# Peptides against a protein of PDB entry 2AKA: the designs that were tried, part 167

Target 1, 299 residues: chain A of PDB entry 2AKA
Amino acid sequence: MEDLIPLVNRLQDAFSAIGQNADLDLPQIAVVGGQSAGKSSVLENFVGRDFLPRGSGIVTRRPLVLQLVNSTTEYAEFLHCKGKKFTDFEEVRLEIEAETDRVTGTNKGISPVPINLRVYSPHVLNLTLVDLPGMTKVPVGDQPPDIEFQIRDMLMQFVTKENCLILAVSPANSDLANSDALKIAKEVDPQGQRTIGVITKLDLMDEGTDARDVLENKLLPLRRGYIGVVNRSQKDIDGKKDITAALAAERKFFLSHPSYRHLADRMGTPYLQKVLNQQLTNHIRDTLPGLRNKLQSQL

## One batch from the design tools (peptide; made by RFdiffusion4, then SolubleMPNN)

Design b2_p24_5_s1 (from b2_p24_5, 13 letters changed)
Fold by OpenDDE base, seed 4:
Structure b2_p24_5_s1 (fold): chain B 299 residues (1-299), chain A 24 residues (1-24)
Amino acid sequence: as target 1 above (299 residues)
Amino acid sequence: SAAEAQQLLEKVLEEIDELLKKLA
């Protein structure tokens, strides 16, 4: 089963190269969430590196196919610049920004054309995610006034696919009932069969409040459940706080919190990564026969 | 190139077939 995710990665690369991504419902996990929901932080925590664009508003403006590959070495490669190995993850960030701007221009527009990034690391499990632009209602800069709808349409291209799992990232310090991520997930997955909930910012909840009921899958039930995580604060990110230290702090948070202690072994970034790896692997296995037939029809 | 991609797809298809045999 260890080869299933790499197999799909090769498919993704091949289809991206030939421009046929729209015709094949590849098993994948699309990451959705509102702006500032903590999506980028979750992904960076998987890698253990700062490598995603940061800032106010829409930072992800193209789909980012993030292929995590467990390896003895640590480096990144882009499909658009084959043969170049990136060992400095700041350069990875800059390349994402440059490649985004190359296609979208300087007006902070969006494009549905994916960036394919493969990260080899000893610190990751095999996992492929499609990071999608954050949902927003407010255009920034020279963005078109209908940017909200453009983003929505882009997301729908992914999340409506039957073989697409949805990683819905929602902040706990906001009204979860109004979560953009959970709303879009509910729209395309009304029975909650394809949606995995991630609850961020648990450490930023108001005193005397907790997300226990959500995390226990009692409030807004998803078949695949919810996993809480604690990301680095913006101050910690700006200060380049070590992600390993942040993961230790996350573990401590769950263990020490009266409302979450009993869930601690099923919370946090490492557990999330494991769950996603397992779910994606199983999902690929289940869809592989159909995928084979579809692939054959495309040849 | 498109030709390279096609060849890659063919290879991947073969790999899928092999995996399906193992999973059966």
Scores: peptide ipSAE 0.273, ipTM 0.843, DockQ to the pose 0.659
Fold by OpenDDE base, seed 5:
Structure b2_p24_5_s1 (fold): chain B 299 residues (1-299), chain A 24 residues (1-24)
Amino acid sequence: as target 1 above (299 residues)
Amino acid sequence: SAAEAQQLLEKVLEEIDELLKKLA
């Protein structure tokens, strides 16, 4: 079944080339969460590189189809500049920013047109994610006053599709009952069948509090459960803390925490990546017959 | 081009059919 994710990648590329007229419910994982929920950090931790735009407010302004491919070499390719291999991930970041600005302009607006980025690496499992703009209530810069609703509408174009799995990213240091990610997931997946919960910032919770009940799937149960992660702090990022070192620190955090030690083998970024790979693979398998029929009808 | 995309889709459909046979 190792070829299922690459197959869907080829489908995604083909449909992106056709443009807006491609209406196929592809099996995919959409990443949703509020601004500063830690989505970008989770994705960068999968790759082991800093390559996503950073800043205040809305950073992701177009959907980013991130295709991770296990390979003997490390490089990135964009669908919009096919044939160019990027080996410097800072150049990858700059290209994302440039390509975003090309479509949205300089007003920090959003566009539903995806950027397709493929990353080849020996350090990744095959995994495709769609990173979506962070939900916000406050316009920044020259953004339109209704930017919150524009983002919501964009997200709904992905998460309402039956073949879309939802990676709901929520910070533990905020009220989880008010999580933007969990709210939107509950709206479109009321039975919690398509949603995978990610809990970030577990290291930033107030002393004497923990997210054990959530991580044990007892508070807001999801069929696919919750996985806790610990990302680098902004200070760590600014200090150029290595992602490998951060992953080791994450492991240590779970093992040493009284509330999480018993869950440690089912927590952390490496485990999350493995689970997502498996769940996506299985999901593709389950949807493939229907996808085949739909594709045939469009030829 | 649209023609190239169509050809790519046809190729992918063939790949899907092959995989479905393996999964059956």
Scores: peptide ipSAE 0.248, ipTM 0.833, DockQ to the pose 0.623
Fold by OpenDDE base, seed 2:
Structure b2_p24_5_s1 (fold): chain B 299 residues (1-299), chain A 24 residues (1-24)
Amino acid sequence: as target 1 above (299 residues)
Amino acid sequence: SAAEAQQLLEKVLEEIDELLKKLA
């Protein structure tokens, strides 16, 4: 079972090299969310490093295939620059920005061409995620007026695939009924079979309100349920608050909150990572016979 | 190269077959 995710990683790399990555219904998890939903922070918390582009508006402008690999060593590798090992995660951030700008230009445009990033770390479980551009309704800078639809079309290329699981990231401090992530998930997965809900910003909810009903899967039920997380605030990020300290604060938040204490063992970033690893592993197992037959037919 | 990718796909297919046998 431990070899299933690495096997799919090799498939992803091979298909990317032959230019057929978009045509394969590989078992994977696509990450969707509105701008500022906390998507990038969730991914960085898995790695325990700051390595994703930050800023206002659309920070992710190309799909990022993030392959997490449990290892005794800590380093990153890009498919587009094979043989270069990155040990400084600031350099990883800069490489993502540079590679994005190389293809999209300086106008903050988007491209459907993935960036493939593999991160080896003792702090991760084997997990592959496809980080997709954040959904937006407002063009920024020199973005075309139809950028919303361009992003949507890009997301649809991934989330419409039957073997694609959807990690829908929604902020708790916004109306969940209006969540862009849950809307797109419901459009392509109306029965909620492929969608995992992540609720961020639980610490930013108005006083006297909580997301208990959502987290208990009672409001908008998903077969795979919801997991709440607490990310670092922008102030914490700017202040270079340690991710390990943030994870401890997240645990404390759930344990101390009257509405969430009974759910605390099924909440938080570490639990989310575990669930995603298990879900992806099982999903690969279930889809592997079909994938085998498809691959054989292409040889 | 495309040839290298094809060889990699063949290897991965073999690995899939081996895993499927273990899972059966």
Scores: peptide ipSAE 0.260, ipTM 0.837, DockQ to the pose 0.639
Fold by OpenDDE base, seed 1:
Structure b2_p24_5_s1 (fold): chain B 299 residues (1-299), chain A 24 residues (1-24)
Amino acid sequence: as target 1 above (299 residues)
Amino acid sequence: SAAEAQQLLEKVLEEIDELLKKLA
């Protein structure tokens, strides 16, 4: 079963190379969330490196196919620059920005053309995610006034697919009933069969409030449940706080919080990574026979 | 090229078939 995710990675690379990504319903996890929901921080915490673009407004402007591969060595590779190994993750960030700007221009527009990034690391489990642009209602800079709808249409191309699992990232310090991530997930997955909820910013909730009912799957039930995480603060990111130290602080947060202590073993970034690995592996296994038949029909 | 793409798909299909045999 450990080879299932690498197999799908090869499929993703193959389809990206032939430009037919839109026609194949690959088993995948699409990451959705509003701007500043904490999506990028969750992904960086999996890798243990700062490597995603940062800034105000729309940060992710192209789909990012992030392929995490457990390895004895640590480096990154892009499909668009084969043979180049990146060992400095700042250079990885710069390459994402440069490749994004190359296609979208300087107007901060979006493109549906994915960037394929593979990260080899001893600190990761095998896991592939498709990071999608953050949902926004407010155009920034030279963005077109309909940018909200353009982003939505792009997301729908992924999340409407039956074999697409949805990682819905929502901040706890905002009204979860109005979560953009959960709304779009409910639209395309009304029975909550394909959606995994991630609740960020639990440490930023007002005193005397908690997200226990959500995390216990009692408020907005999802078949696959919810996992709470605590990301680094913007101050911690700017101060280059070590992600390993942040993960220890996250563990301490859940263990020490009276509302979450009993859930602590089913919370946090390491647990999320494990769950996603298992769910993706199982999902690939279940969809593989159908995928095989579809591929055969295209040859 | 289209030929390279087809070859790549064929290789992946073979890998899928091998994996399906292991999972059966």
Scores: peptide ipSAE 0.272, ipTM 0.844, DockQ to the pose 0.549

Design b2_p24_5_s2 (from b2_p24_5, 14 letters changed)
Fold by OpenDDE base, seed 4:
Structure b2_p24_5_s2 (fold): chain B 299 residues (1-299), chain A 24 residues (1-24)
Amino acid sequence: as target 1 above (299 residues)
Amino acid sequence: SMAEQQKLLEQVLKEIDELLKKLE
């Protein structure tokens, strides 16, 4: 089963190269959430490196196919610049920004053309995620007034696919009933069969409040459940707080919190990564026969 | 090239078939 995710990675690369096979419903996990929901931090915590663009506005403006590959070495590769190995993850961030700007220009517009990034690391499980632009209602810079709908349309191209799992990232310090991630997930997955809920910013909830009911899957039930995480604050990120230290703090948070202690072993970024690896692997296994037939029909 | 892409797809298809056999 460990080879299933790498197989799909090869398929993704092949299809990206051909450009014509956008109709292939590859088993994948699409990451959705509002701006500032904590998506980037979750992904960076998986890698243990700062490598994603940051900003106050929209940062992800192209789909980022993030292929995490467990390896003895640590480096990154882009499909658009084959043969170049990145060992400095700051350079990875810069390349994402440069490649994004190359296609979208300086207007902070969006493009549906994916960036394919593969990260080899001894600290990751095999996992492929498609990071999608954060949903927003407010255009920034010289973005078109309808940027919200452009983003939505882009997301729909992914999340409507039957073989697409949805990682819905929602902040706990906001009304979950108004979560952009959960709303779009509910629209395309009304039975909650394809959606994994991630609840961020649990440490930023008002005193006396908690997300226990959500995390216990009692408030807004998803078949695949919810996983709470605690990301670094923006201050911590700016201060270059070590991700390892942040993960330790996250563990401590869940263990010490009266409302979450009993869930602590099923919370946190490491557990999330494990669950996603398992769910993606199983999902690939289930869809592989159909994928084979579809691929054959395209030859 | 298109030929290289086609070859890659064929290789991946072969890999899928091999994996499917292992899963049986």
Scores: peptide ipSAE 0.245, ipTM 0.836, DockQ to the pose 0.570
Fold by OpenDDE base, seed 3:
Structure b2_p24_5_s2 (fold): chain B 299 residues (1-299), chain A 24 residues (1-24)
Amino acid sequence: as target 1 above (299 residues)
Amino acid sequence: SMAEQQKLLEQVLKEIDELLKKLE
């Protein structure tokens, strides 16, 4: 079963090379969330490195196919830069920004053309995610006034696919009933069969409030449930707080919080990574026969 | 090229078939 995710990676690479990304329902996990929901932090916490673009507004402007591969070595590779191994993750960030700007220009526009990034690391489980642009209602910079709809249309190209799992990232310090991630997930997955809920910013909730009911899957039930995480604060990121230390702090948070202690073993970034690996693997297994038949019919 | 794409798809299909056999 360890080879199923790498197989999908090869499929993704192959289809990206052919330019037919839109026509194949690859088993994948699309990451959706509003602006500042904490998506980038979750992904970086998986890798244990700072490598994603940061800033105000929409930082992800192209789909990022992030392929995590467990390996004895640590390096990154881009599909558009074959043969180049990146060992400095700052250079990875710069390459994402440069490649994004190459296609979209400097006006902070968006493009549906994916960037394929593979990260080899001893600290990751095999996991492939498609990071999508954050949903926003407010154009920034030179973005067109209809940027909200452009982003939505882009997201819909992924999340409407039957074989697409949805990682819906929502901040706990906002009204979850108004979560952009959960709204779009409910629209395309009304039965909650394909959606995994991630609740971020649990440490930023108002005193006397908690997300226990959500995390216990009682408020807005999803078949695949919810996992709470605590990401680094922007101050911690700017201060270059070590991700390992942040993960330890996250564990401590859940263990020490009266409302979450009983859930602590089913919370946090490491648990999320494990769950996603398992769910993706099983999902690939279930969908692979159908995908095989579809591919065969196209040959 | 179209030929290269076809070869790549064929290779991937073979890999899928091999994995499916292992899962049976």
Scores: peptide ipSAE 0.247, ipTM 0.836, DockQ to the pose 0.552
Fold by OpenDDE base, seed 5:
Structure b2_p24_5_s2 (fold): chain B 299 residues (1-299), chain A 24 residues (1-24)
Amino acid sequence: as target 1 above (299 residues)
Amino acid sequence: SMAEQQKLLEQVLKEIDELLKKLE
């Protein structure tokens, strides 16, 4: 089953080249989350590099197809600039920003046209994610007043697809019942069959409170369950705290916390990567026969 | 070109068929 995710990567590249990204229901994981939910930090922790745009308001303005490929070497490639290997991940960040601006302009508008980024690394599992713009209610800059709905419409193009799994990222230090990610997931997946919950900012919860009930899948049950993670704080990111050190701190957090200790082996970023790799692989296997038939009918 | 795109899709379809055979 090791070649299933790379196969889907080739399909994604092929469909991007023909401009028919929306017509085919590819097996994929769409990442959804509200503004400042910790979505970017989760993705960067998978790679072990800082490479995503940062800022206030809407940071991701185009879908980012992030293809992680286990390799002996570490570099990144964009579909829109084939043949160029990026070894400096700051340059990767700059290219994402430049390519975003090329299409959306300087007004911080959004576009449904994906950016395809492939990252080769010895530190990653094979995993493909579609990072979607963060849900927000407040327009920034020259964004139109209805930007919230534009983002929602863009997200719906992905999350309504039958073969799309949903990685719903929610912060624990906010009311989880009002999580934008969980709300949209429940809307399109009312039975909770396609949704994987990620709970961030567990370390920022008020003293005497915890998210144990959520993590134990007792409050808002999902078939695929919830995984808690602890990301670097904005202060840590600005201070260039090492991701490896942050991952160690995350492990320590779960092991030492009285409410989470019993769940520690099923929590944290490394476990999340493993689960997503396995879930995606199995999902591809289950959907591939149907996908084959659909492709054949289009030839 | 459209022809190149179709060729690419055919190649991918072949790969899918090969993988499906392995999974059966």
Scores: peptide ipSAE 0.229, ipTM 0.831, DockQ to the pose 0.536
Fold by OpenDDE base, seed 2:
Structure b2_p24_5_s2 (fold): chain B 299 residues (1-299), chain A 24 residues (1-24)
Amino acid sequence: as target 1 above (299 residues)
Amino acid sequence: SMAEQQKLLEQVLKEIDELLKKLE
């Protein structure tokens, strides 16, 4: 079972090299959410490093296939520059920005061409995620006026695939009924069979309010449920707050909160990572026979 | 090269078959 995710990684790399990745319905998890929903922070918390582009507006402008691989060593590799090992994660961030700009130009446009990043670390479970651009309604800077629809079309290329699981990231300090992530998930997965809900910004909710009903899967039920997380604030990120310290603070938050204490063992970033690893592994197992037959027919 | 990619896919298929046998 431990070899299933690495096997799919090899498939992803092989098909990316021939430009056919989009044509193959690989078992994968696509990450969707509005701008500023906290997607980047969730992914960085898995790695324990700051390595994703930051800024105002649309930060992710190309799909990022993030392949986490448990290893005794810590380094990153890009598919587009094979053989180069990155040990400085600031350089990883810069490479993502440079590779994005190379394809999209300076107008902050988007491209459907994925960036493939593999991270080896002793601090991660085997897990592959596809980070997608954040949904937006308002173009920023020199973005094209139809950027909202371009992003939506890009997301649909992934989330409409039957073998794609959806990690829907929604902030708790906004109306969940209006969550962009949950709306798009409901559109393509009306029965909630492929969607995993992540609720961020639980620490930023108004005093006297909580997301207990959501986290208990009572408000907007998903078969795969909801997991709450607490990310670093923008001030904490700018101040280079240690991710390990942030994870400890997250644990403390759930344990100390009257509404979440009973759920604390099924909340937080570490638990989310475990759940995603298990769900992806099981999903690969279930889809592998069909995938095998499809691959055989293409040879 | 395309030949290398084909070889890689064949190897992956072999690995899939081996894993499927273990899952039976």
Scores: peptide ipSAE 0.251, ipTM 0.839, DockQ to the pose 0.552

Design b2_p24_5_s3 (from b2_p24_5, 14 letters changed)
Fold by OpenDDE base, seed 4:
Structure b2_p24_5_s3 (fold): chain B 299 residues (1-299), chain A 24 residues (1-24)
Amino acid sequence: as target 1 above (299 residues)
Amino acid sequence: SAAEAQKLLEEVLAEIDELLKRLA
């Protein structure tokens, strides 16, 4: 069953190469969330490396098709740079930034053209995610005043597809009822069939408050439930705190927290990765017959 | 190239067909 995700990866690469991405509803997980919701940190925690652009405002400005592949070796490859193996993940970050700027220019605009990045690592499960630009209401730099709507339109191209699962990333230290991620998910998935909730910043909640009801799927029910995570702080990221150490701290957080201790085995980044792998695999299996027919029609 | 992509699609389709047979 683990071969299903790599199979779809080959499809993604092939369709990206021929420019026909719009005609095939590939089973995938789109990552959505507001700016600073912690999306990039979640993805980096999967890899165990710092490799995504960081900063204020809209950092992800193109869809990033992130193909994680379990391997004995650790390296990254871009579809636009075939044959080049990146072993320094800082160089991966720089390449994402450079490739983004190449297409969007220096005005911090957005483009719907994906960047395809494959990461081979012994530290990952097979998992493909499409990291999408963070939703924002505030243009930065030379961004057009309608950037919010441009981002929304871009997201809608992915999340409206029936075979698209939605990883909705929401910070716990903000009003979850007003979560951009959950709002867009509810719009396109009103029954909560395709949405997986991720709750970040649980460690930053006000004293005396917790997200227990959300994590127990009692407040805003999703069929696929919620998983809480604790990411590194910005200070920790800037200080290059080891992700492995951060994952240990995350585990400790859930185990020691009176509101989350009973959920600890179903929380945290490693569990999230496992769940996403399983859900994507199953989703691919379920959609494969239809995908086969659609693919045949494209030949 | 487009030709390479087409070939890849055909290969993947064949793999899908084989997988579907195993899953049936």
Scores: peptide ipSAE 0.267, ipTM 0.838, DockQ to the pose 0.622
Fold by OpenDDE base, seed 5:
Structure b2_p24_5_s3 (fold): chain B 299 residues (1-299), chain A 24 residues (1-24)
Amino acid sequence: as target 1 above (299 residues)
Amino acid sequence: SAAEAQKLLEEVLAEIDELLKRLA
């Protein structure tokens, strides 16, 4: 079963190389959320490195196929520059920005053409995610006035596919009933069969409030449930707080919080990574017979 | 190249077939 995710990675690379990514419904997890929902922090916490572009407004402007591979060594590789091993994750960030700008230009536009990034690390489980642009209502800089709809259309190209699981990232310090991530998930997955909920910013909720009902899957039930996480604050990021220390603080948060203590073993970034690995593996297994037939028809 | 991609797809298909046999 451990070979299933790497197998799909090879498929993703092959289809990206031939420009047919849109024609094959590959089993995958698409990450969706509003701007500033904490998506980038969740992904960086999986790797244990700062490597994603940062900034105001829309940061992710192309789909990022992030392929995490458990390995004895730590390095990154891009599909668009095969043979180059990146060991400095700051250089990884710069390459993402450069490759994004190469296609979109300097106007902060978006492109549906994916960037394929593979990260080898002893600290990761095998896991592939497609990070999508954050949903927004307001254009920034030289973005077109219809950027909201362009992003939505891009997201729909992924999340409408039957074999796409949806990682819906929502901040707890905002009205969860109005979460952009949960709204789009409900639109394309009304029965909540393909959606995994992630609740960020639990540490930023007002005193006397909690997200217990959501995390217990009682308010907006999803078949695959919800997992709460605590990301580094912007202050912590600016202060270069170590991700390992942040993960320890996250664990402490759940264990010490009266509303979440009983859920602590089913919360946090490490648990999320494990669940996603298992969910993706099982999903690949279930879709593999159909995928085989589709692949055969393409040869 | 397209030829390389096609070869890769054939290899992956063979791997899928092997995995399906193990899962059966």
Scores: peptide ipSAE 0.246, ipTM 0.830, DockQ to the pose 0.620
Fold by OpenDDE base, seed 2:
Structure b2_p24_5_s3 (fold): chain B 299 residues (1-299), chain A 24 residues (1-24)
Amino acid sequence: as target 1 above (299 residues)
Amino acid sequence: SAAEAQKLLEEVLAEIDELLKRLA
């Protein structure tokens, strides 16, 4: 079964090369969430490296197809610059920014054209995610006034697909009932069959409050459930806090918290990565017969 | 190139067929 995710990666690369990436309902996981929901931090924690653009507003302005591949070596490759191996993840960040700006210009606009990034690492499980622009309601800088709708339309191109799983990222320190991620997920997946909930910022909740009912899948039930995570704070990121240390602190948080200690073995970024790997693998297996027929029709 | 991509698709299709046989 370890070959299933790499097989889909080859399909993604092939279809990107022929310009038909948008037409294939490939088994994939789309990552959705509001601005500052913690999506980028979750992805960086999977890799164990700082490599995504940071800042205020929408930092992800193109879909990022992030292909994680378990390997004995650690390096990154972009589909748009084949043959170049990146070992400095700061250079990876700069390349994402440069490639984004090349297409969108300086107006902080968005483009539906994906960036394909493959990361080889001994610290990852095989996993492919599509990081999507953060949902926003307020244009910043010189963004177009309809940027909210442009982002929404872009997200809908992914999340409406039957074979798309949805990783809905919501912060715990905001009203979950108003989560942009869960709203869009419910719109396209009303029965909660394709949605995996991620709850971030559990460490930033008001004193005397917790997200236990959410994490126990009792408040807004999803078939695939919820996983809580604790990301580095912006201060920790600015201070270059080590991700390994942050993951240890996350584990400690769940184990020591009275409301979460009984869930601790089913929480945290490492567990999330494992679950996503398993769910994606199983999902690929289930969709493979249909995918075979679609591929045959393209030849 | 498009030709390379098509070849890759054919290879992937063959791999899928073999995998489906193993999973059946």
Scores: peptide ipSAE 0.246, ipTM 0.829, DockQ to the pose 0.601
Fold by OpenDDE base, seed 1:
Structure b2_p24_5_s3 (fold): chain B 299 residues (1-299), chain A 24 residues (1-24)
Amino acid sequence: as target 1 above (299 residues)
Amino acid sequence: SAAEAQKLLEEVLAEIDELLKRLA
C-alpha cells in the first residue's frame, strides 16, 4: 500500500513535464492557511530540516509540490534540475527562492506554475503535499493591489478538485471562527469530507484559554478531525534550534498540558505525518480506478 | 520532452494496472 504515493508522484512529474497540470484531478493534499499560520514550519518539521523560504508577507509564491520519500539516504532533487542532488538544505531553500524569482520576477508576484521538490530521507514517511501561497489581505511592497484575489483564485484551482484533500492550517492564538484556512475549506467542502484541520501555535495561547473543543472536534466538526502541533518559535528558527529537540518539546507540551494530556497520543507533528500518510494512501487507493480510466483517455 | 512524458505516463498506467490487480 505504501507504493501508492510514489506512483502518484510519477504522475505528478509526468504532468508537470507536459504542462498539463490542470487536466487531471490527482489525489493530493493541498496545504492552505493564512500568512504566518505556520504552514512552512509544519512541512519543515516533517523533513527535520530548514529548507523553505522565510520572511515577512507572502513566503510561498508558487505552488510547491513537496514529495517526501522514505529512503536510506538524505537528499533533495528538483524536477527543473534533473540529475542534481542537494544534500545541503540551505541550498534547497536558495533554489526555491531563485526558481520562484525566475518566474515571478522581483516584485513579489505569484505564479500558478508549480515547483516540484522531492526529498529523500530516512526520517520521513512517504507523503506528498502541495504547499500553496498564504492567504493575505494586505499587499506588501510592490505587490499588485488585487494580490488577495490572485492568491485566492490560485488556491481555488486546487481545492475545488474533488480528489484534493485540504490541510487547513490555523493558528490557535487567533480567532478560529475567522480562520482563512477553515473558511476556504468550508466554501469548497461544506460537509467537511475533504478537510483535515491543523491547529498551530497552541503554545502561544493566552493563559486560561485552550483549543480543547476544537481539537476534540466539537466546535467546528470535520470528518477527518483536527491535529494540534507546536512549531518552533521565530526565535528558535533564527537560532537554528534543532527540529528533533523541538519535536521532543512538542511532545512534552501536550503531555504536560492539563487540557491536552488526554489527547497527547493523537497530537504532534509525528502523529500528523502518520495520519497524512495513511489518509493519502487510502485516498489514492479509492481514486485509483477512476484515475486509471482518466489517464487512459489522455493517451 | 513530450515523448518522454508520454512514455512515463504509459509506464505509470501499467503500474496502476498491476496495483489494481493486487488490490482486487
Scores: peptide ipSAE 0.264, ipTM 0.839, DockQ to the pose 0.653

